# Peptides against a protein of PDB entry 1IK9: the designs that were tried, part 46

Target 1, 211 residues: chain A of PDB entry 1IK9
Amino acid sequence: MERKISRIHLVSEPSITHFLQVSWEKTLESGFVITLTDGHSAWTGTVSESEISQEADDMAMEKGKYVGELRKALLSGAGPADVYTFNFSKESCYFFFEKNLKDVSFRLGSFNLEKVENPAEVIRELICYCLDTIAENQAKNEHLQKENERLLRDWNDVQGRFEKCVSAKEALETDLYKRFILVLNEKKTKIRSLHNKLLNAAQEREKDIKQ
Target 2, 207 residues: chain A of PDB entry 1IK9 as posed
Amino acid sequence: MERKISRIHLVSEPSITHFLQVSWEKTLESGFVITLTDGHSAWTGTVSESEISQEADDMAMEKGKYVGELRKALLSADVYTFNFSKESAYFFFEKNLKDVSFRLGSFNLEKVENPAEVIRELIAYALDTIAENQAKNEHLQKENERLLRDWNDVQGRFEKAVSAKEALETDLYKRFILVLNEKKTKIRSLHNKLLNAAQEREKDIKQ
Target 3, 195 residues: chain B of PDB entry 1IK9 as posed
Amino acid sequence: MERKISRIHLVSEPSITHFLQVSWEKTLESGFVITLTDGHSAWTGTVSESEISQEADDMAMEKGKYVGELRKALLSVYTFNFSKESAYFFFEKNLKDVSFRLGSFNLEKVENPAEVIRELIAYALDTIAENQAKNEHLQKENERLLRDWNDVQGRFEKAVSAKEALETDLYKRFILVLNEKKTKIRSLHNKLLNA

## One batch from the design tools (peptide; made by RFdiffusion4, then SolubleMPNN)

Design b1_p11_5_s2 (from b1_p11_5, 4 letters changed)
Fold by OpenDDE base, seed 3:
Parts: C-alpha cells; sequence; structure tokens
Structure b1_p11_5_s2 (fold): chain B 211 residues (1-211), chain C 211 residues (1-211), chain A 11 residues (1-11)
C-alpha cells in the first residue's frame, strides 16, 4: 500500500494544522482511503474507483487528468498554499477541496468522512509511518552518500590513469622518434661514407687508365 | 534546536506504541526537553545540565560517558528492543529507563514529567517535525541521486577516454615501429648495394692491374 | 659543428 501524509489548513480552522493521509493500492485511480486528523480527532473515508470516475465525469474531465489533479491536491503536501483550499465540516463530516485559479475557484473533489472511534491509534500509526519513512530515507541517504564517495574515488583513479597514459604516449612518441633519428643518422653517415669510397675508387681508376 | 523522535514501548503498556521526543540546544549534555505521547495524551519535562551531572555522579559514571549512554537510550529509537526498558507512571508522571545487560538491569535515568494541557498541539508539532524531516531527507536524496548520476557520467567519459588513449598508445607504438623497420630496411639495402658496388670496383681495378 | 642530418619524417 502506498501512503502520503500532508499538512493542510482548513478554511474553518486556518490556525490549526491538519494532517491529510491518503493511502492507496497500486494506483490512486483504483481508489484510496483518506484520513484527516487535527492531532486529537480523526476522520476517515474510502473513495472508490467508481466515485473517482463519477467525479471526473461531473467535472467533464478525462479520468487520468482528473486523477492527476487529485494527486496534486492530496499528495503535494504544503504546496503553494493558495492553489488548493481544503474544507471540512466536523458536524456533517463533509470534506471538500477546491482548486484556486487566478479568476475562479472550482470544487475538485468532495468526500463524506466518518469520525474514527479510536483517533489515538490512527495518530500513532501516522507517526509510526512518518518515523519509518524517516528511517528509510536516512538509510537511502547513507547508501547514496557512500556510493557518491565510491564513484568519486573511482573517477579520481581513472582520471589519474588517463593522465599517466597521455603522458606516457607523448613520452613514447618522443623516445621512439629520438631513437629513430639516431639510427637513421648512423645509416645515412654510413651511406655517405660508402659513396665517398665509391667516388674515390672511380677517380683512382680513371687516373690508372690515363698512363 | 536539535530534535529526535523515537518510538518506545512502556513496560506498563507494551501493546501501545509511545513516542519519545528529545529536544536540546547545542548538546544533549547542556540539558534537554523530553516529551512523551501515546497519540492522545502528552507529558513533558525539562532535564537540566545539573540534573544530568547529578545522575552521572549517582551512577559513578564520567559525565561524557553517561551522556553517551543517554544518547543511545533516548535517541536510538527502536534499537534492539531488549537493550533499554522504558517505564512511565501516568499517575505520578514518573518516567525512568533501564539498561539491560545480560545478567543485570540498572536504572540509567529518571525524570518527573508534567501532563500537557493541550496534547493535540504537541502531537501536531511532532507530526509537523516528522513531515519536515521527510521533506529534508527527500531533497537530500534527490540531490545525492543527481550527483551520483553526474559522477557516473563523468566516470564513463574518463574511462572511455582512457581506453581510447591506451589503444592509441599501442597503435602509435606499432605504427612507429613499422615505419622505422621500413626506413631501416631501405637504408640497409642501400648500404648493401653500395658495398657490392665497392667490391665490384675493387675487383675490376685488380683485373686492370693484372692486365 | 656536425650538422645532425634531420631525418626526414616519413610523409
Amino acid sequence: as target 1 above (211 residues)
Amino acid sequence: as target 1 above (211 residues)
Amino acid sequence: SSSFGGGERPP
């Protein structure tokens, strides 16, 4: 089961932070349980897939788009406070919320809730879920931090090997050319020496023919 | 102000999860506020630096070591359930906790708490703190994830450059040696040709002298 | 000054 808890402010009680828990199986579209608490009382309601479909139809909205707006309203938490307005009557247990646009507000959804008999249990479960989520996120943070430190070491190692490889390539090219020039110059000197010996031998033969 | 919330089970109410909040300024050693809640009622107490020092002395323990044990008991959360036992009398508002060793349990600390008049406010503040901590940890997770993805890209880029550098070095060495051998063989062939011409010229001269 | 005959870089 997926769960999201958000803080909201009710229009009727703007000074009292309320907590809106939404829980669902697989997708929000398949239905969800909504739980509202003020830290003393709790109210719950189940919203079926059929009710979500009906509200989408009543809004003349495509169901996926409607569920997308529900997700923003109910799961965003304290988004920009002015985008969604939450209303709840403790007497009628009627919960509704509006999307505020620049020039118009419209009701996005409405649900009948029921007062929970043991609100302390719901509140304890809500706090437990928060603490579990904190622990999971901390463990994920520690894992990601260790992975970051590993990747940084591995990057530094490869970078250092790369720099050594570049330097070694340049040094190799330079050394091979130096050796090549030395051997080439030796052979060129030998060729010149042999040519001079041939020229001298030819000149001596031409002198011997001229007696 | 630093804050830690932990779930605990009281010996008197083992089936009911309680929440222990500890809040402090700078260090736990300088004193802390302890808040206990069952999700309906709340109790609070302030523990001064002098009380911490007195409890350390009563335990015949060095203060830093004692504070280290307090930190493990009060801030560990649901550590191994068997290491610390929490006790609370709702009648006397007396809170105490024990450290369980293999063969002995000893009282680690004890505090008088006071029943909070508006427990709903304390519970709301506790839930708010949990939600803020979740949001902070999520933002840190997203940051670390993006950094991990960056470092992985940077590692792959350097690794690919390194592999290309290795291959280019080996190819360069091979090419330079091939070129060197070709030029060396050309010069060796020229040297042999010139030697043969010298030998022939010497043989012709020796024939001309005999002739 | 022995002019180190610049080995022509092979083209």
Scores: peptide ipSAE 0.000, ipTM 0.846, DockQ to the pose 0.003
Fold by OpenDDE base, seed 1:
Structure b1_p11_5_s2 (fold): chain B 211 residues (1-211), chain C 211 residues (1-211), chain A 11 residues (1-11)
Amino acid sequence: as target 1 above (211 residues)
Amino acid sequence: as target 1 above (211 residues)
Amino acid sequence: SSSFGGGERPP
């Protein structure tokens, strides 16, 4: 079961933060349990897939689009201020919410809730879920932080090896060229010496022919 | 102000999860506010630095060590099962907790709490703090995840550049040696040709003198 | 002809 808790303000009680828990199996479209609390009382209702479909039909909205709006209203918490308004009658246990557009407000959904006999248990469970979620997120943060530190070390190590490889390549090129020039100059000197010996031998032969 | 919420079980009510909020300024040693709730009622007390010092003295414990034990008891949540036990009298509003060692249990601290007139407000504030902490931790998780993905890309890029640099160094060495051998062989061939010309010129001169 | 620019050291 997935769960989301969000804070909401009721139009009738704007100064009192209420908490809206939505719990669902697999998808919000398959139905959900809605729980509302003011920190003293709690109200719960089950919304079936058929009720979601009916609300979509009553709105003349495609079901997937409607579920997308439900998700924004019920799970996004305090979305951008005033996009969604929440209403609840404690007497009738009738909960409804509206989407506020620029020129139009419309009821996006309405549900009958039931007053919970033991609100303290619901509130405790809600707090437990929050604490579990905090613990899970903290454990994930610590894991990601350790991984981030590992990746940064690994990056620095490879970067340092890369820089050493670049420098070693340049040094190798320079050394090989220096060695090449040395050997080339030795061979050039030997070629010049042999040419001079050939010229001298030719000049001596030309003198011997001229007696 | 720092805050920690933990779930505890009272020895008197082991089936009912209670929530212990501890709030402090700078350090736990400078004093703290303790709040206990069962999800319906709430109790609060302020513990001063002087009371912490007195409790440490009464225990014949060094203050820093005592504060270290307070931190484990009050902030660690459900530590290892049964290391800390919590007691509360709703009538006297007397809260105390014990540290359980292998052979000894001892009272680690005791505080008078006051029943909160509006427990719903305290419970709402507690839930709000949990939701804020969830949101902060989620935002941190998303940030760390994006950074982790960035560092992994950056690592792969440097690793790929490093491997290319290694291969380029080996290719450079091989190419330079091939070129060197070619030029060296040309110069060796030229030296051999010049030596043969010198030998022929010497043989012809020796024939001309015998003639 | 890969002219290895064997820069003669200046004399």
Scores: peptide ipSAE 0.000, ipTM 0.846, DockQ to the pose 0.004; fails the geometry check
Fold by OpenDDE base, seed 4:
Structure b1_p11_5_s2 (fold): chain B 211 residues (1-211), chain C 211 residues (1-211), chain A 11 residues (1-11)
Amino acid sequence: as target 1 above (211 residues)
Amino acid sequence: as target 1 above (211 residues)
Amino acid sequence: SSSFGGGERPP
């Protein structure tokens, strides 16, 4: 079961932080359990897939779009700039929330909740879930940090090998050119020496013919 | 102010998860606020540096070692294998905890708490802190994940550059040797041709003298 | 005398 807890402020009690827990099995569309608490009392309700479909139909909204708005409202709380407002009557146990647009506010959803007999248990379970989520996120952070440090080492090792390869390529090129020039110069000197010997031999033959 | 929340089980109420919040300013040694809640009632107490010192002295324990044990007990809860046990009398508001060793249990610390008039506020604040910690840890996880993905890209880029550098070095070496052999063979052929011309010129001169 | 072995690779 997936769970999300958000903090909300009720229009009736704007100074009191309330907590909205939403729990679902596969998708929010398949239905969910909603739990509201003020840290003293708790109220819960189950919202079925049929109720979600009916609310979408009553709003003349496509179900997937409606579920997308439900997800934003119920899992994010008020969100940035109070895009969602939450209302709850403790007397009627009627919970509803509105989407605030620039020029219009409209009721996005409404649910009947029931007062929980043992709110302390619900509150303890909510705190336990928060602490478990903290522990899981901390373990994930430590894992990602160790992985990050590993990847940074691996990067440095490859970078150092790359730099050595570049330097070795430049050194090889320089050494090969030096050796090449040396051997070429030796061969050029030998060619010049042989050419001079041929010129001298030709001059000597021309002298021997002239007696 | 630093804060840690842990779940504990009281020896008197082993089936009820209690929450132990510890809050401190700089170090646990400088004093801390302890808050206990069962999700319905709350109890709080302030523990001063002097009380910590006195408890260390009464235990004949070095203060730094004592604070180290306090940190393990109060910030980790029971820990693995129930190394710490927690006791609380709701009647006397006396909180104490014991360290369980193999052959001995001893009281590690004891504090008088006071019942909070508005436990709902304390519980809401505790839940808010948990939700803030979840949000911070999630943001850190997302950051570390993005960094991990960046480092993996950077590693792949350097690895690909390294492989290209290796291949380019081998190709350069091969090309330079091929060019070198070609030019050397040309010079060797020219040297042989000049040597043959010298031999022929010497043989012709020897014929001209015999002639 | 670094003998650059002039292996004539055939044409």
Scores: peptide ipSAE 0.000, ipTM 0.846, DockQ to the pose 0.003; fails the geometry check
Fold by OpenDDE base, seed 5:
Structure b1_p11_5_s2 (fold): chain B 211 residues (1-211), chain C 211 residues (1-211), chain A 11 residues (1-11)
Amino acid sequence: as target 1 above (211 residues)
Amino acid sequence: as target 1 above (211 residues)
Amino acid sequence: SSSFGGGERPP
């Protein structure tokens, strides 16, 4: 079961932080359980898929779009200030919430809740879930931190190998050119020596013809 | 103020999860506030630095070592099963905890608590702290995840540059050797041609002398 | 085209 807990302020009790828990199995669209608490009392209600569908139809809204608005209202808690207004009557156990636009507020949903007989158990379970979520997120943070440190080492190692490869390429080019010039100059010197011998042989032959 | 919340089970109420909050300013050694709740009632007590020092002295324990044991007991919650046992009398408001060794249990500390008049406020504040801690840890997780993705991209980019550099070094070596062989063979051919001309000139001179 | 400028460096 997926769960989200958020803080809300009721219009009737703006100084008292309330906690809204929404719990669902696979998708919020298939129905959910809503739990409201003030840290002393608790109220719960089950919202079926059929009720969600009916509320979407009554609003003339496509079900997926309606569920998208429900998700923003009920799972985000304090979204951008005052986008959603929450109302609850402790007498009637009637919960409703409104979406506030610039010039218009409209009821986005309403649910009948039931007062929980043992609110302390619900509150304990809520706190347990928060503590478990903290532990899971801390373990994830530690894992991600270790992975960051690994990736940074691996990056530095490859960077150092790359820099060495660049330097080695430049050194190789320089060395190969130096070796090439040496061998080329040796062969050029040999060509010049053979050319001079050929000139001398031609001059000697011209002297031998002139007796 | 630093804060840690943990789950504990009281010996008197093993089926009821209790929540132990410890709050301190700079160090646990300088004193702390302890809050206990069952999700309905709350109890609080302030433990001074002098009380911590006195308890350490009474135990014949060095203060830093004693505070180290307090930290393990009070901040770890469910440590390894049964290392710490928690006791609380709702009648006397007397809280104490024991460290369980293999063959010996000893009282590690004891505190008088006071029943909170408005437990709902304390419970709400505790839940608020849990939700804030979840939000902070989630934001940290998202940051670390984005950093991991960045570091992975940066690693892949350097790795790809490194592989290209390796291939370019091998290609450069191969190309330079090919060019070297071409020029060397040209110069060797010129040397052979000049040597043959020199042999022919010597043979012609020997004919002219015999003639 | 990196011309192997075969300039003999003077000795």
Scores: peptide ipSAE 0.000, ipTM 0.846, DockQ to the pose 0.004

Design b1_p11_5_s3 (from b1_p11_5, 4 letters changed)
Fold by OpenDDE base, seed 5:
Structure b1_p11_5_s3 (fold): chain B 211 residues (1-211), chain C 211 residues (1-211), chain A 11 residues (1-11)
Amino acid sequence: as target 1 above (211 residues)
Amino acid sequence: as target 1 above (211 residues)
Amino acid sequence: SSTFGGGEPPP
């Protein structure tokens, strides 16, 4: 079961933070449980897939688009303060919320809730879920931090090997050229020496023919 | 102000999860506020630095060691279940906790709490703190995840450059040796040709002298 | 063009 808790302010009680919990299986579209609390009382209601479909039809909205708007309203937490307005009557247990556009507000959804007989249990479960979520997120943070430190070490190792490889390539080129020039100059000197011996032998033969 | 919330079970009410909040400034040693709630009622007490020092002295413990034990008991959350036992009398508002060792339990600390007049406000603030902590941890997770993805990209880039550098070094060595062998063999061939011309010229001169 | 510049000049 997935769960999201959000802070909301009711139009009737703007100074009192309320908490809206939405719980669902697989997808929000398959239905959800809504729980509202003020930290003293709690109210709950189940919204079926059929009710979600009916609300979408009544709004002349495609179901996936409607569920997308429900998700924004009910799961966003305190989004940009003025996009969604929440209303609840403690007398009738009627909950509804509106989407505020520049020039028009419209009811996005409405649910009948029931007053919970043991609100303390619901509040304890809500706090437990928050503490579990904190622990899970902390464990994930510690894991990601260790992975960052590993990746940074691995990056530094490869970077250092790359720099050594660049320097070794340049040094290799320079050394091979130096060795090549030495051997090449030795062979050039030997060619010049043999050429001079050939010239001298030709000059000596020309002297021997001229007696 | 630092804050930690933990689940505890009271010896008097083992089936009901209680929440222990400890709030402090700078260090736990400078004093703290303790808040206990069952999700319906709340109790609070302030523990001064002088009381912490007195409890350490009464236990014949060094203050830093005592604060270290307080930190483990009060801030660990549900540690290994049996290390700390929590007791609270709703009648006397007397809270105490014990450290359980194999053969001995001893009182680690005791505080008089006061019943909160508006427990709903304290519970709302506690839930707000949990939700803020979730949001902060989520933002940190998203940041660390983006950094991991960056570091992984940077690692892959350097790794690919390193592999190309290795291959380029091997190719350079092979190419330079090939070029060197070609030029060296050309010079060796020219040396052999000049040597043969010198031998022929010597043989011709020896024929001309015998004639 | 890798100039083999370090060879002695042609005679």
Scores: peptide ipSAE 0.000, ipTM 0.845, DockQ to the pose 0.004
Fold by OpenDDE base, seed 3:
Structure b1_p11_5_s3 (fold): chain B 211 residues (1-211), chain C 211 residues (1-211), chain A 11 residues (1-11)
Amino acid sequence: as target 1 above (211 residues)
Amino acid sequence: as target 1 above (211 residues)
Amino acid sequence: SSTFGGGEPPP
């Protein structure tokens, strides 16, 4: 079961922070449970897939697009305060919310809730879920931090090996050329020496023929 | 102000999850506010630095060591369930907790609390703090995840450059040796040719002298 | 000082 808790303010009670919990199986489109609390009282309602489909049809909106707007309203928390307005009548247990556009507000959805008999249990469960979510996120943060530190070490090690490889390539090229030049010069010297001996032998033979 | 919320179970009410909030300025040693709630009622008490010092003295424990045990009891949440036992009398508003060792439990601390008049406000503030902590941890997770993905890309790029550098070094060495052998063999062939010409010239001169 | 005749690198 997926769950999201959002802080909201009711138009009727703007000074009192309310908490909107939405819980669902698989997808929000398949239906969800909505729970509202003020930290003392709680109200809950189940919204079926059929009700979501009906609200989408009543809005003349494609169901997936409507569910996308529901997700933004109900799961994003109090986004920038002015985009969604929440209304709840404690007397009628009627909950509704509006999307505020620049010049027009429109009702995005409405649900009948029921007052919970034991709101303390709902509140405790809500706090437990928050604490579990904090613990999970902390464990994930510690894991990601350790992984960052590992990746940074591995990067530094490869970078240092790469720099050594570059320097070793340049040194190898330089050394091989130096050795090549030495041996080549030795062979060139031997060729010159042999050529001079051949010239001298030819000059001596030409002297011996001229007697 | 630092704050920690922990789930606890009272010995008197083991079936009801309670929440222990501890809030402090600078250090836990300088004093803290303790808040207990069952999701319906709340109780609060302020523990001064002098009371912490007195409890450490009464325990015959060094203050820093005592504060270290307080931190484990009050801030670690319900650690492994059996290490710390929490007790609260709703009638006397007396809160105390014990450290359970293998064969002995001892009182680690005790505080007088006061019943809060408006527990809903305390509960709302507690839930708000949990939601803010979730949001902060999520933002940190997203940051660390993006940094991991960056470091992994950077590692792959350097690794690929390193492998290319290794292969290029081996190829360079092989090519330089091949070129070196070619030129060396050419010079060796020229030396052999000149040596044979010198031998032939010497043999012709020896024939011309005999002739 | 024997001028090490820089063998031209092979082309």
Scores: peptide ipSAE 0.000, ipTM 0.845, DockQ to the pose 0.003
Fold by OpenDDE base, seed 1:
Structure b1_p11_5_s3 (fold): chain B 211 residues (1-211), chain C 211 residues (1-211), chain A 11 residues (1-11)
Amino acid sequence: as target 1 above (211 residues)
Amino acid sequence: as target 1 above (211 residues)
Amino acid sequence: SSTFGGGEPPP
């Protein structure tokens, strides 16, 4: 079961932070349990897939789009101020919420909630869930931090090897050229020496023909 | 102000999860506010630096070591099961906790708490703090995840450049040697040709002298 | 023709 807790303010009690818990199994579309608390009292209700479908139909909204709006209203918490308005009657246990557009407000959903007999248990479970979520997120943060530190070390190692490889390639090229020039100059010198010996031999033969 | 919330079980109420909030400014050693709740009632007390010092002295424990034990008891939550035992009298508002060693249990600290007149407000603030901490940890997780993905891309890029540099170094060495051998063979051929011309010129001169 | 710039030794 997935769970999300959000802070809301009721229009009737704008100074009192309320907590809206939504719990669902697979998808919000298949139904959910809603729990509202003011930190003293709690109210809960189950919303079925059929009720979600009916609310979508009553609004003439495509079900997937409606569920998308439900997700924003009920799971995102107070999104940008004033986009969603929450109302609850403690007498009738009727909960409803509205989406505020520039020129129109419309009821996005409404549910009957039941007053919980033991609100302290619901509040304890809600705090427990928050503490579990904190612990899970902290463990994930520590894991990701260690992985970042590993990746940074591995990056620095490969970067250092790459720089050494670049420098070694340049050094190799320079060394090979130096050695090549040396051997080439030796062969050039040998060619010049042999050519001079040929010229001298030709000059001596021309002297011997001229007695 | 730093804050930590932990789950505890009271010896008197082992089936009911209680929440222990500890709040402090700079260090736990300089004093803290303790808040206990069962999700319906709340109790709070302020523990001064002088009380912490006195409790350390009463236990004949060095203050830094005592604060280290306080931190484990009050901030770590239920550590390994049964290391710390928590007791609270709702009548006297007396809170105390014990450290359980293999052969001995000893009172690690004791505080008078006052019943909060509006426990719902304390509970709401506690839930708000949990939700804020969840949001902060989620934002940190998303940041660290994006950084991991960046570092992994950067690592793969440098690794790919390094492998190309290695291959390019080997290719350069091979190409330079091939070119060197080619030019060297040309010079060797020229030297052989000049040497043969010298031998022929010497043989012709020896014929001309015998003639 | 990769002219190996065999720099002549300075005179």
Scores: peptide ipSAE 0.000, ipTM 0.845, DockQ to the pose 0.004; fails the geometry check
Fold by OpenDDE base, seed 4:
Order: structure tokens, then C-alpha cells, then sequence
Structure b1_p11_5_s3 (fold): chain B 211 residues (1-211), chain C 211 residues (1-211), chain A 11 residues (1-11)
């Protein structure tokens, strides 16, 4: 079961932070449980896939698009700049929320809730879920941090090997050229020496022909 | 202000999850606010540095060591294997906790709490803090995940550059040796040709002298 | 003696 808890402010009680818990199986489209609390009282309702479909039809909205808006409203709370407005009548247990656009507001959804007999249990479960989520997120943070530190070490190792490889390539090229020049100059010297001997032998033969 | 919320079970109410909020400035040693809730009622107390010092003295424990145990008890809750046991009298508002060792249990600390007039506000603040902590931890997780993905890309880039550098070094060595052999063989051929010309010139001179 | 020995054998 997936669960999301969000803060909302009711239009009727703007000074009181309310908490909207939405819990669902598989997808929000297949239905969900909605729980509202003010930290003292709680109200809950089950919303079926059929009710979601009916609300989409009543809005003349494609179901997937409606569920997408429903997800934004119920799982993100008011969102940035009060894009969603929440209303609840404690007397009628009627919960509804509106999407506020620039020039128009419209009801996005409405649900009948029931007052919970033992709100303290619902509140405890909500707090427990928050604490579990904190612990899971902390464990994930510690894991990701250790992985970052590992990846950074591995990067530094490869970087250091790369730099050594670059330096070794440059040193190799320089050493091979130095050795090549030495051997080449030795062979050039031997060629010059042999050429001079050949010139001298030719000059001596020309002297021997001239008696 | 630092804050930690932990689940505890009271010895008197083992079936009811209680929440222990501890809030402090700078260090736990300088004092803290303790808040206990069962999701319906709340009790709070301020513990001063002097009370912490007195509890350490009454235990004949060094203050820093005492604060270290206090931190484990109050910020970790029961911990693994019920190392800490929590007791609270709703009648006397007396809160105390014990450290359970293998062969002995002893009272680690005790505080007088006061019943909060508006527990719903305390509970809302506690839930708000949990939701804020979830949001912060999620943002940190997303940041660390993006950083992991960056570090992995950077590692793969350097690794690919390193492999190219290795291959380029081997190719360079091979190419330089091939070029060197070609030039060396050319010079060796020229030396042999000059040597043969010198031998022929010597043989011709020896014929000219015999002639 | 750096055996740059990879000269082709004498024909």
C-alpha cells in the first residue's frame, strides 16, 4: 500500500494545519483511502475506482487526466501558490477540493468522509508512518552518501592512473626519439667515414695512374 | 533548535505507541524540552542544564557520559532490544526512564511534565516537523542521487580516456619502432653498399699494382 | 647492447 501525507489548510479553518493522508493500492486510479485530521479529530473515507470514474465523467474530463490532477491535489497538498483549495464541513462530513486557475476555480473532486471514533489511533499511525519514512529516507541518504564517497574514490583512482598514463606516453615518446637520434647519428657518422675512405681511395688510385 | 521525535512504549501502556519529542538548542547538555504524546494528550517539560547536572550527580556519573546515555535514551527511543524503558504517570505527570543492563536496571533520568492544554497544536507541530524532515530528506536523496549519476558519468569518461591513453601508448611505441627499423635498415643498407664499394676499389688498386 | 635486433636477415 502506498501512502502520502500532506499538509492542507481548510478554507473554513485557515489558521489550523490539517493533514491529508491518502493511501492506495497499485494506482490511485484503482481507488484510495482518504483520511483528514486536525491533530485532534479524524475523518476517513474510501474512494472507489467507480467514484473516481464518475467524478471524471461529471467533470467531462478524461479519466487519466483527471487522476493526474487528483494526484497533484491530494498528494502535493495546496502546492505552490494555492493551486488547490480544500474545503471540509465537519457537520456534513463533506470534503471537496477546487483547482484554482487564473480566471476560474472549479471543483476537482468531492468525497463524503466519516468521523473516526478513535482519532488518536489514526493520528498515531500517521506519526508512525512519518517516522518510518524518515528512517527509510535517512538510511537511503546514508547509502547514497557512502556510494558517492566510493564513486569519488574510484574516480580519483582512475584519474591518477590516467595522468600516469599520459606522463608515461610522453616519457616513452621522448625516450624513443632520444635513442633513435643516437643510433641514427652513429650510422650517419659511419656513412660519412666510409664516404671519406672511398674519396681517399679514389684520389690514391688517380695518383697511382699518374708515373 | 534541534529536534528529535522517537516512538516509545510506556510500561503502563505497552499497546499504545507514544511519541517522545526532544528539542534542544546547541547541545542536549545545555537543556532540552521534552514532549510526550499518545496522539490525543500531550505533556511537556523543560529540563535545564542544572537538572541534567543534578541527575548526573545523583547517579554518581560524569556529566558528559550521562548526557551521552541521555542522548541514546531520549533520541533513539527504546533502541534495539529494549535497552531503555519508559515510564509515565498521567496522574503525577512524572516521567522516568531506565537503562536495562543484563543483570541490573537503573533509573537513568526523571522529569516532571505538565499536561498541555491544547494537545492538538503540539500534535500538529510534531506532524509538521515530521513532514518537513521527510521533505528535506527527500530533497537530499534526490541531490545525492543526481550526484551519484554525475560521479558515475565522470568515472566512465575518465575510464574511457584512460583506455584510449593505454591504447595510444601501445600504438605509439609500435609505430615508433616500425619507423625506427625502416630508417635503421636504410642506413645499414647504405653502409653495406659503401663497404662493398671500398672493397672493390681496394681490389682494383691491387690489380693495377700487379699490372 | 640494446639489441635493436629486428633488422631483416641478410638476403
Amino acid sequence: as target 1 above (211 residues)
Amino acid sequence: as target 1 above (211 residues)
Amino acid sequence: SSTFGGGEPPP
Scores: peptide ipSAE 0.000, ipTM 0.846, DockQ to the pose 0.003

